Peptides against a protein of PDB entry 3VZA. Designs and how they scored, part 142

Target 1, 98 residues: chain A of PDB entry 3VZA
Amino acid sequence: RVERLCKSKELFEERLGLEIRRIHNEQLQFIFRHIDHKDPDKPYMFTLSINEQGDYEVTSCTPPLDCISEFQLKVRETNNFSAFIANIRKAFTALSFK
Target 2, 62 residues: chain B of PDB entry 3VZA
Amino acid sequence: AAYVTQLYYKISRIDWDYEVEPARIKGIHYGPDIAQPINMDSSHHSRCFISDYLWSLVPTAW

## One batch from the design tools (peptide; made by RFdiffusion4, then SolubleMPNN)

Design b2_p26_4_s4 (from b2_p26_4, 13 letters changed)
Fold by OpenDDE base, seed 5:
Structure b2_p26_4_s4 (fold): chain B 98 residues (1-98), chain C 62 residues (1-62), chain A 26 residues (1-26)
Amino acid sequence: as target 1 above (98 residues)
Amino acid sequence: as target 2 above (62 residues)
Amino acid sequence: RREAEREKLDKTDVKELLREILEAPE
């Protein structure tokens, strides 16, 4: 099972172009790659925590996204974390064309 | 990496067939209504195209 | 087993999963 899990993680990282790291202060870092087709390894990232109220909280976003605060509100309302991540990637993709 | 892989599934709803050759991107996407197979030859596509395609399977409606 | 695991995950609150990752990284 351990071998399966390790391989599965690697497959997700490569195929989705999404790396998930636990960083300091009980935060998760989500690193998107494969966004810019001209620079596939260019990272687009945000960090996330669960605050004392138990709510999703974006603690950083690089590059900045104007919509990130709205997405934070939406995920708090809907608890649709999948849509949350997918919409962030969509926003980063749009930003890469600027 | 159990929890992280579980999180990947919660995000993407994809279950990989990890026993196939590395060049074969094979799995199942469990959409809201139906499950759809994934079966791609990675040598025929760029990394960016593959990622874009897989993410296109993930609904963005809240 | 994988089907059972997937079924369980479908019922799991993602916030609880995040807490598990944050508190016990795996």
Scores: peptide ipSAE 0.746, ipTM 0.961, DockQ to the pose 0.817
Fold by OpenDDE base, seed 4:
Structure b2_p26_4_s4 (fold): chain B 98 residues (1-98), chain C 62 residues (1-62), chain A 26 residues (1-26)
Amino acid sequence: as target 1 above (98 residues)
Amino acid sequence: as target 2 above (62 residues)
Amino acid sequence: RREAEREKLDKTDVKELLREILEAPE
């Protein structure tokens, strides 16, 4: 089972181009790659925490997204975390076209 | 990391078949209504294409 | 077994999962 879990994580990271890391101050860092087809390894990332109120809170976004505050509101309302992540990726993709 | 892999599933709704050859991208995407198989030859696609395709399976409706 | 685990995950609150990761990364 341990081997399966390790392999599964690696497959997700490579195939989705999404890495998830726990970083300082009880935050999760979501790192998207494979966004820019001309520079597949260029990272697009945001950090997330659960604040004292128990709400999703985006603590950083690099590069910045104008829509991130709205997405934070939406995920708080719907708790649709999947759509939250997918929409962020879509926004990063749009941004990569400049 | 069990929790992280579980999070990947919560995000993507994909379950990988990890016992196939490395060049084979095989799994199942569990959509809201139906489950769809994933079966790709990675040697035929760029990393970006593969990622874009897989993310296209994930609904963006809130 | 895999199916049962998946069904359980479908019912799991993602926020709780995030808390588990933040508290004890695994």
Scores: peptide ipSAE 0.745, ipTM 0.961, DockQ to the pose 0.817; fails the geometry check
Fold by OpenDDE base, seed 2:
Structure b2_p26_4_s4 (fold): chain B 98 residues (1-98), chain C 62 residues (1-62), chain A 26 residues (1-26)
Amino acid sequence: as target 1 above (98 residues)
Amino acid sequence: as target 2 above (62 residues)
Amino acid sequence: RREAEREKLDKTDVKELLREILEAPE
C-alpha cells in the first residue's frame, strides 16, 4: 500500500504538473508546472491555509492573479475545492500568454 | 502520502492504474454522472499537452 | 477495495482532509 501511494503521488505530480507541499505556519503550497509550453518547468504557485475562522485563505500567489480574491470567495461559498484549483490553473494559463 | 494522494483525487477525480508501464497513462476519471477511461501513450504527447488535457477533464463550474 | 476507498473519499469533506494534511504531512 505504501508503495502504491508513493507511486500514485509521483504520477499525479508529473501528469497534472501539480506539486503539493506543506510549508511553515500550517500552510499548503500548490506548485503548478507545465503551464508555459515554452518553459514547462516554470512554476506558478499559491499558498493556502485554513484560518482561525475555518475558512480557506490564500496567503500568497506567484505570479499574482487579479481573480484570486474572487476565487477565494467562491470556494468559501461553494466548498468546491476541485473547481477552485482548476480555475486557478486556468487563470495561470491565461496569464502565461500575456 | 495517503492524505496528499487523497487530495489529488478530490481535486482531479482521477484514479491511476499505477501498475502499467510508465509510458502508458492509464486511469479512470470519475465525473459527476459518468466515469470515463484515460488511456494515452505518453510518448506521443508533450508533458504540457498531457497536463492540459487532464485538467480539461476537471469542471470549472462552481 | 479501491472502489470502497473511492466511495468513502467522495463523502469526505475536503476541508477536513486539508486539516489532516496540515497537521500530518504524510
Scores: peptide ipSAE 0.746, ipTM 0.961, DockQ to the pose 0.818
Fold by OpenDDE base, seed 3:
Structure b2_p26_4_s4 (fold): chain B 98 residues (1-98), chain C 62 residues (1-62), chain A 26 residues (1-26)
Amino acid sequence: as target 1 above (98 residues)
Amino acid sequence: as target 2 above (62 residues)
Amino acid sequence: RREAEREKLDKTDVKELLREILEAPE
């Protein structure tokens, strides 16, 4: 089972170009790669926590996204975490062309 | 790693076939209504294209 | 087994998964 989980994680990281890390102060870091086709290894990332109220809270976003606050609101309203992550990636993709 | 892989599934709704050759990207995407197979030859695509394609399977509607 | 795990996961709140990950030691 451990071997399967390890392989699965590696497949997700490579194929989705998404790495998920636990970082300091009980935060998760989401690192997107494969965004810029001219620079596939360029990272686009944000950090996330669950605040004292139990709500999703984006604690950082690099590069910054104008829409991140709206997305935070939407995920709090809908609890659609999948759409949350997908929309962030979509926004990063759009930003890579600017 | 169990919780992280579970999180990947919650995000992507993809279940990989981890027993196939490395060059074969094979799995199942479980959409809200229909499950669709994933079966790609990675040697025919860039890493960015593969990622873009897989993410295109994930709905962005809230 | 994997199907059963998937079905259980479909019923799991993603926030619970996040909490479990966040509570893991650094």
Scores: peptide ipSAE 0.746, ipTM 0.961, DockQ to the pose 0.861

Design b2_p26_5_s1 (from b2_p26_5, 8 letters changed)
Fold by OpenDDE base, seed 5:
Structure b2_p26_5_s1 (fold): chain B 98 residues (1-98), chain C 62 residues (1-62), chain A 26 residues (1-26)
Amino acid sequence: as target 1 above (98 residues)
Amino acid sequence: as target 2 above (62 residues)
Amino acid sequence: SERERFLEELDKVDVKELLRQILNAP
């Protein structure tokens, strides 16, 4: 089972170009790659925690996204975490063209 | 890895067929309406294209 | 199938709880 889980994780990381790491202070780091076709390994990332109120909280975003605060609000309202992540990637993609 | 892989599924709604050769991107995307098979030859596409394609399967509507 | 049943159950899991499990895991 462990082997299967490890393989599955690797497949997700490579194919989605998304790495998920637990970092200090009870945060998750989401690292997107494969955003810039000219520089596929260039990372676009944000960090996330569940705050004391139990709400999603973006603690950092690199490069910064103007829409990240709105997305945080939306995910709090809808709890649609999938759309949250997908929209962030979409925003990073748009940013990469500018 | 167990919880993280579950999170990947919650995000993407993709379940990989991990037993096929690495060059074959095979799985099932469980969309909101119907499940769709994924079956790609990775040698025919760039990493960026593959990622973009897979993410295109994920709805962005809140 | 067993796998399908597993995924169906996973569909019922709240993502926030899953995140907490990840964050609080050893």
Scores: peptide ipSAE 0.770, ipTM 0.961, DockQ to the pose 0.965
Fold by OpenDDE base, seed 3:
Structure b2_p26_5_s1 (fold): chain B 98 residues (1-98), chain C 62 residues (1-62), chain A 26 residues (1-26)
Amino acid sequence: as target 1 above (98 residues)
Amino acid sequence: as target 2 above (62 residues)
Amino acid sequence: SERERFLEELDKVDVKELLRQILNAP
């Protein structure tokens, strides 16, 4: 089981180009790569926590996304975390062309 | 790692076949209505293309 | 299958609770 979980994690990281880390102050860091086809290793990242009210809270976003606050609102409303992450990646992708 | 891999599944709805050769990207994507197999040769695609393709399977509708 | 049942149960898990478990894990 442990071996499978470890390998599965590695496969997700490589194939989705998404790394998930737990960082200080009870936050998760989501690091997207494979966004810029000209620079596949360039990271696009944001950090996330669950605040005192129990709501999703984006604590940082690098590079900044104008839409991140709207996405935070949407995920709070819908609890569709999958769409939340996918939309952020989509936004980063769009940003990579600017 | 268990919770993180579960989170990856919650995000992507993909379950990998980890027993195949490294160059083979094989798994199942569990969409809202249907499950679709994933089966591609990674040697024929860039890392970015693969990632873009897989993410294209994930609905963005809220 | 057992794997399918596992994924089915995982589908029922609230993602926010899953995040809490990740964040609060030692």
Scores: peptide ipSAE 0.770, ipTM 0.961, DockQ to the pose 0.936
Fold by OpenDDE base, seed 4:
Structure b2_p26_5_s1 (fold): chain B 98 residues (1-98), chain C 62 residues (1-62), chain A 26 residues (1-26)
Amino acid sequence: as target 1 above (98 residues)
Amino acid sequence: as target 2 above (62 residues)
Amino acid sequence: SERERFLEELDKVDVKELLRQILNAP
C-alpha cells in the first residue's frame, strides 16, 4: 500500500531523526537530526556510495568524524549496516557534547 | 518508496503501527533474540529523547 | 503472521543490494 509506505517513511524520519536522500553521482545522503538537544534541527550527515569494487564508501561526513574510516572498514568486514549507522549516530552524539 | 522504508527497517528493526493517533508512537522492535513493543505518548517526551531512546534499541556491536 | 513473514524475508535481503535498488530506482 502506497499510503502505508509514505506514512511509514515520515514516521521513521521524525522518530529516528534520520532522513535518507538520493543525491547526485549515485550517492545516498544520511541526515541525522535530534542529536543536539539544544538544537534539535541541527543536521549531522554523511554520504555513502557503493564503489566500483562493490564496497561501502563514505564520500563525505559533516561534521567530520575521526572514526568514520574505521567504521567503513568494519561495515565492509561485517556487512552489519545497522551497527554502522548506529555507531555513526553515537559518534555524532559524542561530538555534539564537545 | 518501498526500498527506503525497507532500509529504515534494516537499520532500526522497527515496524511502526501507522494506524494509531499521531501522538502515539507505537510499533515493534525486532531484536536479535526477541521482539519488544514500542508504545509511547509523544506529548510526554521531546523529539530528541524519543530519537535517543529508539536508537538505544539498535545494537552497536559489529 | 503475513507481516512477520514479510519481515523475516526482508531480514534475508542483502542491504547492499537494497542500497543499489534505491540508487537505481526512478
Scores: peptide ipSAE 0.768, ipTM 0.960, DockQ to the pose 0.962
Fold by OpenDDE base, seed 1:
Structure b2_p26_5_s1 (fold): chain B 98 residues (1-98), chain C 62 residues (1-62), chain A 26 residues (1-26)
Amino acid sequence: as target 1 above (98 residues)
Amino acid sequence: as target 2 above (62 residues)
Amino acid sequence: SERERFLEELDKVDVKELLRQILNAP
């Protein structure tokens, strides 16, 4: 079971180009790769926590996204975390073309 | 690790077929209307194309 | 199938609770 879980994580990381890791101060770091076709290993990332009020809180975003605060509001309203992550990736993709 | 893999599923709605060779990207995407099979030969596509394709399966509507 | 039943139950899990579990993991 442990081996299967490890394999599953690796498959998701490689195929989605998304790494999820816990970092200091009870935060999650989401690292997107495979965004820039000319530089597939270039990372696009943001960090997330659940604040004391129990709300999603983006604590950093690199490179910065103008829409990240709006997305934070939307995910708080809808709790649609899937759309939240997908929209962030879409925004990073758009940014990579500039 | 179990929670992280569950999170990947919550995000992507993809369940991989873990019994196939690494070069075969096989699984099921559970969309809002119908489940669709995934079956790709990774040697025929770039990493970026594969990721873009898989993410295209994920709805962005809030 | 058993796997399908597992995923159906997982669909009912609140993602925020799942995140808390990850954040609070040792």
Scores: peptide ipSAE 0.769, ipTM 0.960, DockQ to the pose 0.955

Design b2_p26_5_s2 (from b2_p26_5, 8 letters changed)
Fold by OpenDDE base, seed 4:
Structure b2_p26_5_s2 (fold): chain B 98 residues (1-98), chain C 62 residues (1-62), chain A 26 residues (1-26)
Amino acid sequence: as target 1 above (98 residues)
Amino acid sequence: as target 2 above (62 residues)
Amino acid sequence: RERERFLEELDKEDVKELLRKILNAP
């Protein structure tokens, strides 16, 4: 079972091009790769925490996204975390074409 | 690691078949209404294409 | 069937709770 979990994680990381790390100060770092087809290893990332109010809070976003505050509001309202992550990736993708 | 894997599932709604050969991307995507199989030969696609395709399966509607 | 049940339960779990579990893990 442990082996399966480890293998599954690796498959997700490679195939989705998404790495999830726990970093300091009780935050999660989401690192997207495979965004820029000309530079597949270029990272696009944001960090997330659950604040004292129990709300999703984006603590950083690199490169910055104009829409990130709106997405934070939306995920707080809907709790649709899947759409939250997917929309961020979509936004990073759009940014990569600029 | 177990919880992170579970988070990947909650994000993507994909469950991998990890017992197949590495070059075979096989799994199931559980959409809101229907489950769809995933079955790709990774040697025929770029990493970016694969990722883009898989993410295209994830709804963006809030 | 076991895997199916596992995924069904996972579908019911609050993602925020899962995030907390990740953040609070040793």
Scores: peptide ipSAE 0.769, ipTM 0.961, DockQ to the pose 0.955
Fold by OpenDDE base, seed 1:
Structure b2_p26_5_s2 (fold): chain B 98 residues (1-98), chain C 62 residues (1-62), chain A 26 residues (1-26)
Amino acid sequence: as target 1 above (98 residues)
Amino acid sequence: as target 2 above (62 residues)
Amino acid sequence: RERERFLEELDKEDVKELLRKILNAP
């Protein structure tokens, strides 16, 4: 089971180009790669926590996204975490063409 | 790693077939209505293309 | 199938609860 889980994680990391890390102060770091086709290893990142009220809170975003505050509101309203992550990647992709 | 892999599934709705050869990207994507197979040769595509394709399977509607 | 049932139960789990499990794990 442990070997299966490790293999599965590696497959997700490589194929989705998404790494998920737990960092200090009870936060998760989401690192997107494979965004810029000219620089596939360039990272696009954001950090996330669950605040004292139990709400999703984006604590950082690099590079910054103008839409991140709106996405935070949307995920709080809908609890559609999948769409939240997918929309952030879509926004990073759009930013890579600027 | 157990909970993180579960999170990947909740994000992507993809379940990989981890027993196939490394060059074969095989799994099942569980869409909102139907499940569809994934089966592609990674040697024929760039890493960016593969990622873009897989993410295209994930709905962005809130 | 056992795997199918596992995924069905995972579909029912609140994602926020899963995040808490990740954040609170040793």
Scores: peptide ipSAE 0.769, ipTM 0.961, DockQ to the pose 0.951
Fold by OpenDDE base, seed 3:
Structure b2_p26_5_s2 (fold): chain B 98 residues (1-98), chain C 62 residues (1-62), chain A 26 residues (1-26)
Amino acid sequence: as target 1 above (98 residues)
Amino acid sequence: as target 2 above (62 residues)
Amino acid sequence: RERERFLEELDKEDVKELLRKILNAP
């Protein structure tokens, strides 16, 4: 039921440290936490849409990632959305050590 | 709502056992070749460690 | 089992279509 659904979402949010929100202009916001072990609640975010051509489009990334454009290209080529998200998290993790 | 939960599964390939005690992180990770159980006591780990570990299960190869 | 069938169908669904469902939901 709705209760089960809510619980499942909460488990994902807490355990993966990933919140997914729909925001204005038909975009999804992905908010990573638990990246910086010294500041677990510090958010690392990007927003995503499906553009007019039907392609994945990253509309923002905070903090900026140099690799985000390449990842966007890769996910368009492979449609491996899982790897896309995982690689972004990996990149944010690397950034947190700088 | 339901679709977002489904998206979490599409991303992580994890299916949680939501009926266990909150401190027990239990589920199944469906890898590309084999399914592996997840069974952790969250009281023994930081939130960051848990997240890092779970994400380590997700392949990054394109 | 019902849960297994559900996940199997979910595995077959295009993630982009799932994203559209999320983005276009009222």
Scores: peptide ipSAE 0.770, ipTM 0.961, DockQ to the pose 0.940
Fold by OpenDDE base, seed 2:
Structure b2_p26_5_s2 (fold): chain B 98 residues (1-98), chain C 62 residues (1-62), chain A 26 residues (1-26)
Amino acid sequence: as target 1 above (98 residues)
Amino acid sequence: as target 2 above (62 residues)
Amino acid sequence: RERERFLEELDKEDVKELLRKILNAP
């Protein structure tokens, strides 16, 4: 069971190019790779917490995205976390074309 | 790790067949209407292409 | 059936609740 879970996690990390880590101050760090085809290992990342009001809060975004505040609003309204993550990746992809 | 794996599923709606050889990317994507199989030979594609393809399966409509 | 049922239950769980479980896990 533990072996299966570990392997599944590794498959997601490699195939989606997304690493999810718990970091200090009760935050999750989402690290996207495989964004820039010319530099597949270049990380694009943001951090997320659930604030005291119980709302999704993006605490950092590197590189910065102009649309991140709007996406935060949208996920609070819809609770569509899947679309939230997918749209962020889409935005990072667009940014990688400079 | 269990909860993180569950989060990956809730994000992607993909369930991997973890018992196949690493070169075979096999699983099921559970879309809103129907489930679609995933069955790719990783040796035929770049890591970036594979990731882009898999993410293309995830709806971006709010 | 077991795996199918597991995924069905996971579909019902609020993602925010899952996030809290991750953040509060030892």
Scores: peptide ipSAE 0.770, ipTM 0.961, DockQ to the pose 0.956

Design b2_p26_5_s3 (from b2_p26_5, 12 letters changed)
Fold by OpenDDE base, seed 4:
Structure b2_p26_5_s3 (fold): chain B 98 residues (1-98), chain C 62 residues (1-62), chain A 26 residues (1-26)
Amino acid sequence: as target 1 above (98 residues)
Amino acid sequence: as target 2 above (62 residues)
Amino acid sequence: EERERELEELDKEDVFELLRKILSSP
């Protein structure tokens, strides 16, 4: 099982182009790659925490997304974390087209 | 930790078949109503294409 | 069948709680 979990994580990272890290101050960092087809290794990332109110809070977004506040609201309302992440990736993708 | 892989599943609804050759992208995507197999030869596609395709399986409706 | 059961349990788990587990892990 441990082997499967380790391998699975690596497969997700490579195939989804999404790395998930736990960073300082009890935050999760989501790093998207494979966004820009001309520069597949260029990272697009945001950090997430659970604030004192118990709500999802995006603590940073690089590059910035004008829709991130709306997405934060949506995920708080729906708890659809999958759609949250997918929409962020979609937004990053749109941004990569300049 | 195991929780991170679980989070990947919660996000993507993909379960990989890890016991295949590295070049074979094989798994199952569990959609809301139906499960769909994933079976690709990575040597035939760019990393970006593969990622884009897999993410296209993930619904964006809230 | 075991894997299927694992995924079914994951489907039941609230993602919010999963995130909290990740953030609280030592």
Scores: peptide ipSAE 0.755, ipTM 0.960, DockQ to the pose 0.886
Fold by OpenDDE base, seed 1:
Structure b2_p26_5_s3 (fold): chain B 98 residues (1-98), chain C 62 residues (1-62), chain A 26 residues (1-26)
Amino acid sequence: as target 1 above (98 residues)
Amino acid sequence: as target 2 above (62 residues)
Amino acid sequence: EERERELEELDKEDVFELLRKILSSP
């Protein structure tokens, strides 16, 4: 099972171009790659925590996204974390064309 | 690492066939209505295309 | 099938609770 989990994680990272890592102060960092077709290794990232009120909180976003605050509100309302991540990637993709 | 792998599944709804050779991207996407197989030859596509395609399987409706 | 059962259980788990487990894991 451990081997399967490790292999699965590697496959997700490469194929989705998404790395998920724990960082300091009980935060998760989401690093998207394969966004810019001209520079596939260029990272687009945000960090996430659960605040003292028990709400999802985006603690950073690089590059910044105007829509990130709205997405934070939406995921708090819906708890649709899948759509949250997918919409962020969509926004980063749109940003890469500018 | 188990929890992170589980999170990838919760995000993507993809289950990989990890026993296949690296050049073959094989798995199952569990959509809300029907499960669909994934079966691609990675040598025929760019990394960006593959990622874009897989993410296109993930609904963005809240 | 064992894998099928695993995924069924994952489908039942709240993603918020999963995230809390990740964030609080030592």
Scores: peptide ipSAE 0.755, ipTM 0.960, DockQ to the pose 0.876
Fold by OpenDDE base, seed 5:
Structure b2_p26_5_s3 (fold): chain B 98 residues (1-98), chain C 62 residues (1-62), chain A 26 residues (1-26)
Amino acid sequence: as target 1 above (98 residues)
Amino acid sequence: as target 2 above (62 residues)
Amino acid sequence: EERERELEELDKEDVFELLRKILSSP
């Protein structure tokens, strides 16, 4: 089981181009790569926490996304975290075309 | 970590077949309606194409 | 099947709770 978990994590990171890491102050950092086909290793990232009210809170977004506040509201309303992450990646992809 | 891999599954609804050769991208995507197999040869595609394709499987409807 | 049962249980878990587990893990 441990071997499976380790291998699965590596496969997800490489194939989805998404790294998930826990950082200081009880936050998760989501790092998207493979967004810009001309620069596959260019990172697009945001950080997430659960605030004292128990709500999802985006604490940073680099590069910034105008839609991130709306997405934060939507995920709070729906708890559809999958759509939340997918929409952020979609937004980063759109941004990469400048 | 176990929780992080579980989160990847929650996000993507993909379960990988980790025992196949590294160049074979094989797994199952559990969509909202039916499960669909994933079976790609990574040598035939760029990393970006593979990621874009896999993310295209993830619904964006809230 | 064991893996199928694991995924079924994971499907039942609220993602919010999973995130809290990750954020509060040592």
Scores: peptide ipSAE 0.755, ipTM 0.960, DockQ to the pose 0.897
Fold by OpenDDE base, seed 2:
Structure b2_p26_5_s3 (fold): chain B 98 residues (1-98), chain C 62 residues (1-62), chain A 26 residues (1-26)
Amino acid sequence: as target 1 above (98 residues)
Amino acid sequence: as target 2 above (62 residues)
Amino acid sequence: EERERELEELDKEDVFELLRKILSSP
């Protein structure tokens, strides 16, 4: 099982182009790559925490997305975390077109 | 960690077949109604195409 | 099958609680 978990994580990171990392102050960093076909290694990232009120909170977004505050509201309302992540990636993709 | 791999599944609803050769992208995507197989030859696609395709399987409706 | 059961249990778990586990994990 441990072997499967380790291999699975590597497969997700490479195939989805998404790295999930725990960072300081009880935050998760989501790092997207494979967004820009001309620069596949260019990272697009945001950090997430659960604040003292128990709500999802985006603590940073690089590059910035004008829709990130709306997405934060939507995920708080729906708890559809899958759609939250997918929509952020879609927004980063759109941004990469300049 | 185990929790992170679980989170990947919660996000993507993909379960990989990790025992096949590395060049074979094989797994199952569990949609809301049906499960669909994933079976790609990675040598035939760019990394970006593969990622874009897999993410296209994830619904964006809230 | 064991893997099928694991995925079924994951489907039952709230993602919010999973995130809390990740964020509170040492």
Scores: peptide ipSAE 0.757, ipTM 0.960, DockQ to the pose 0.884; fails the geometry check

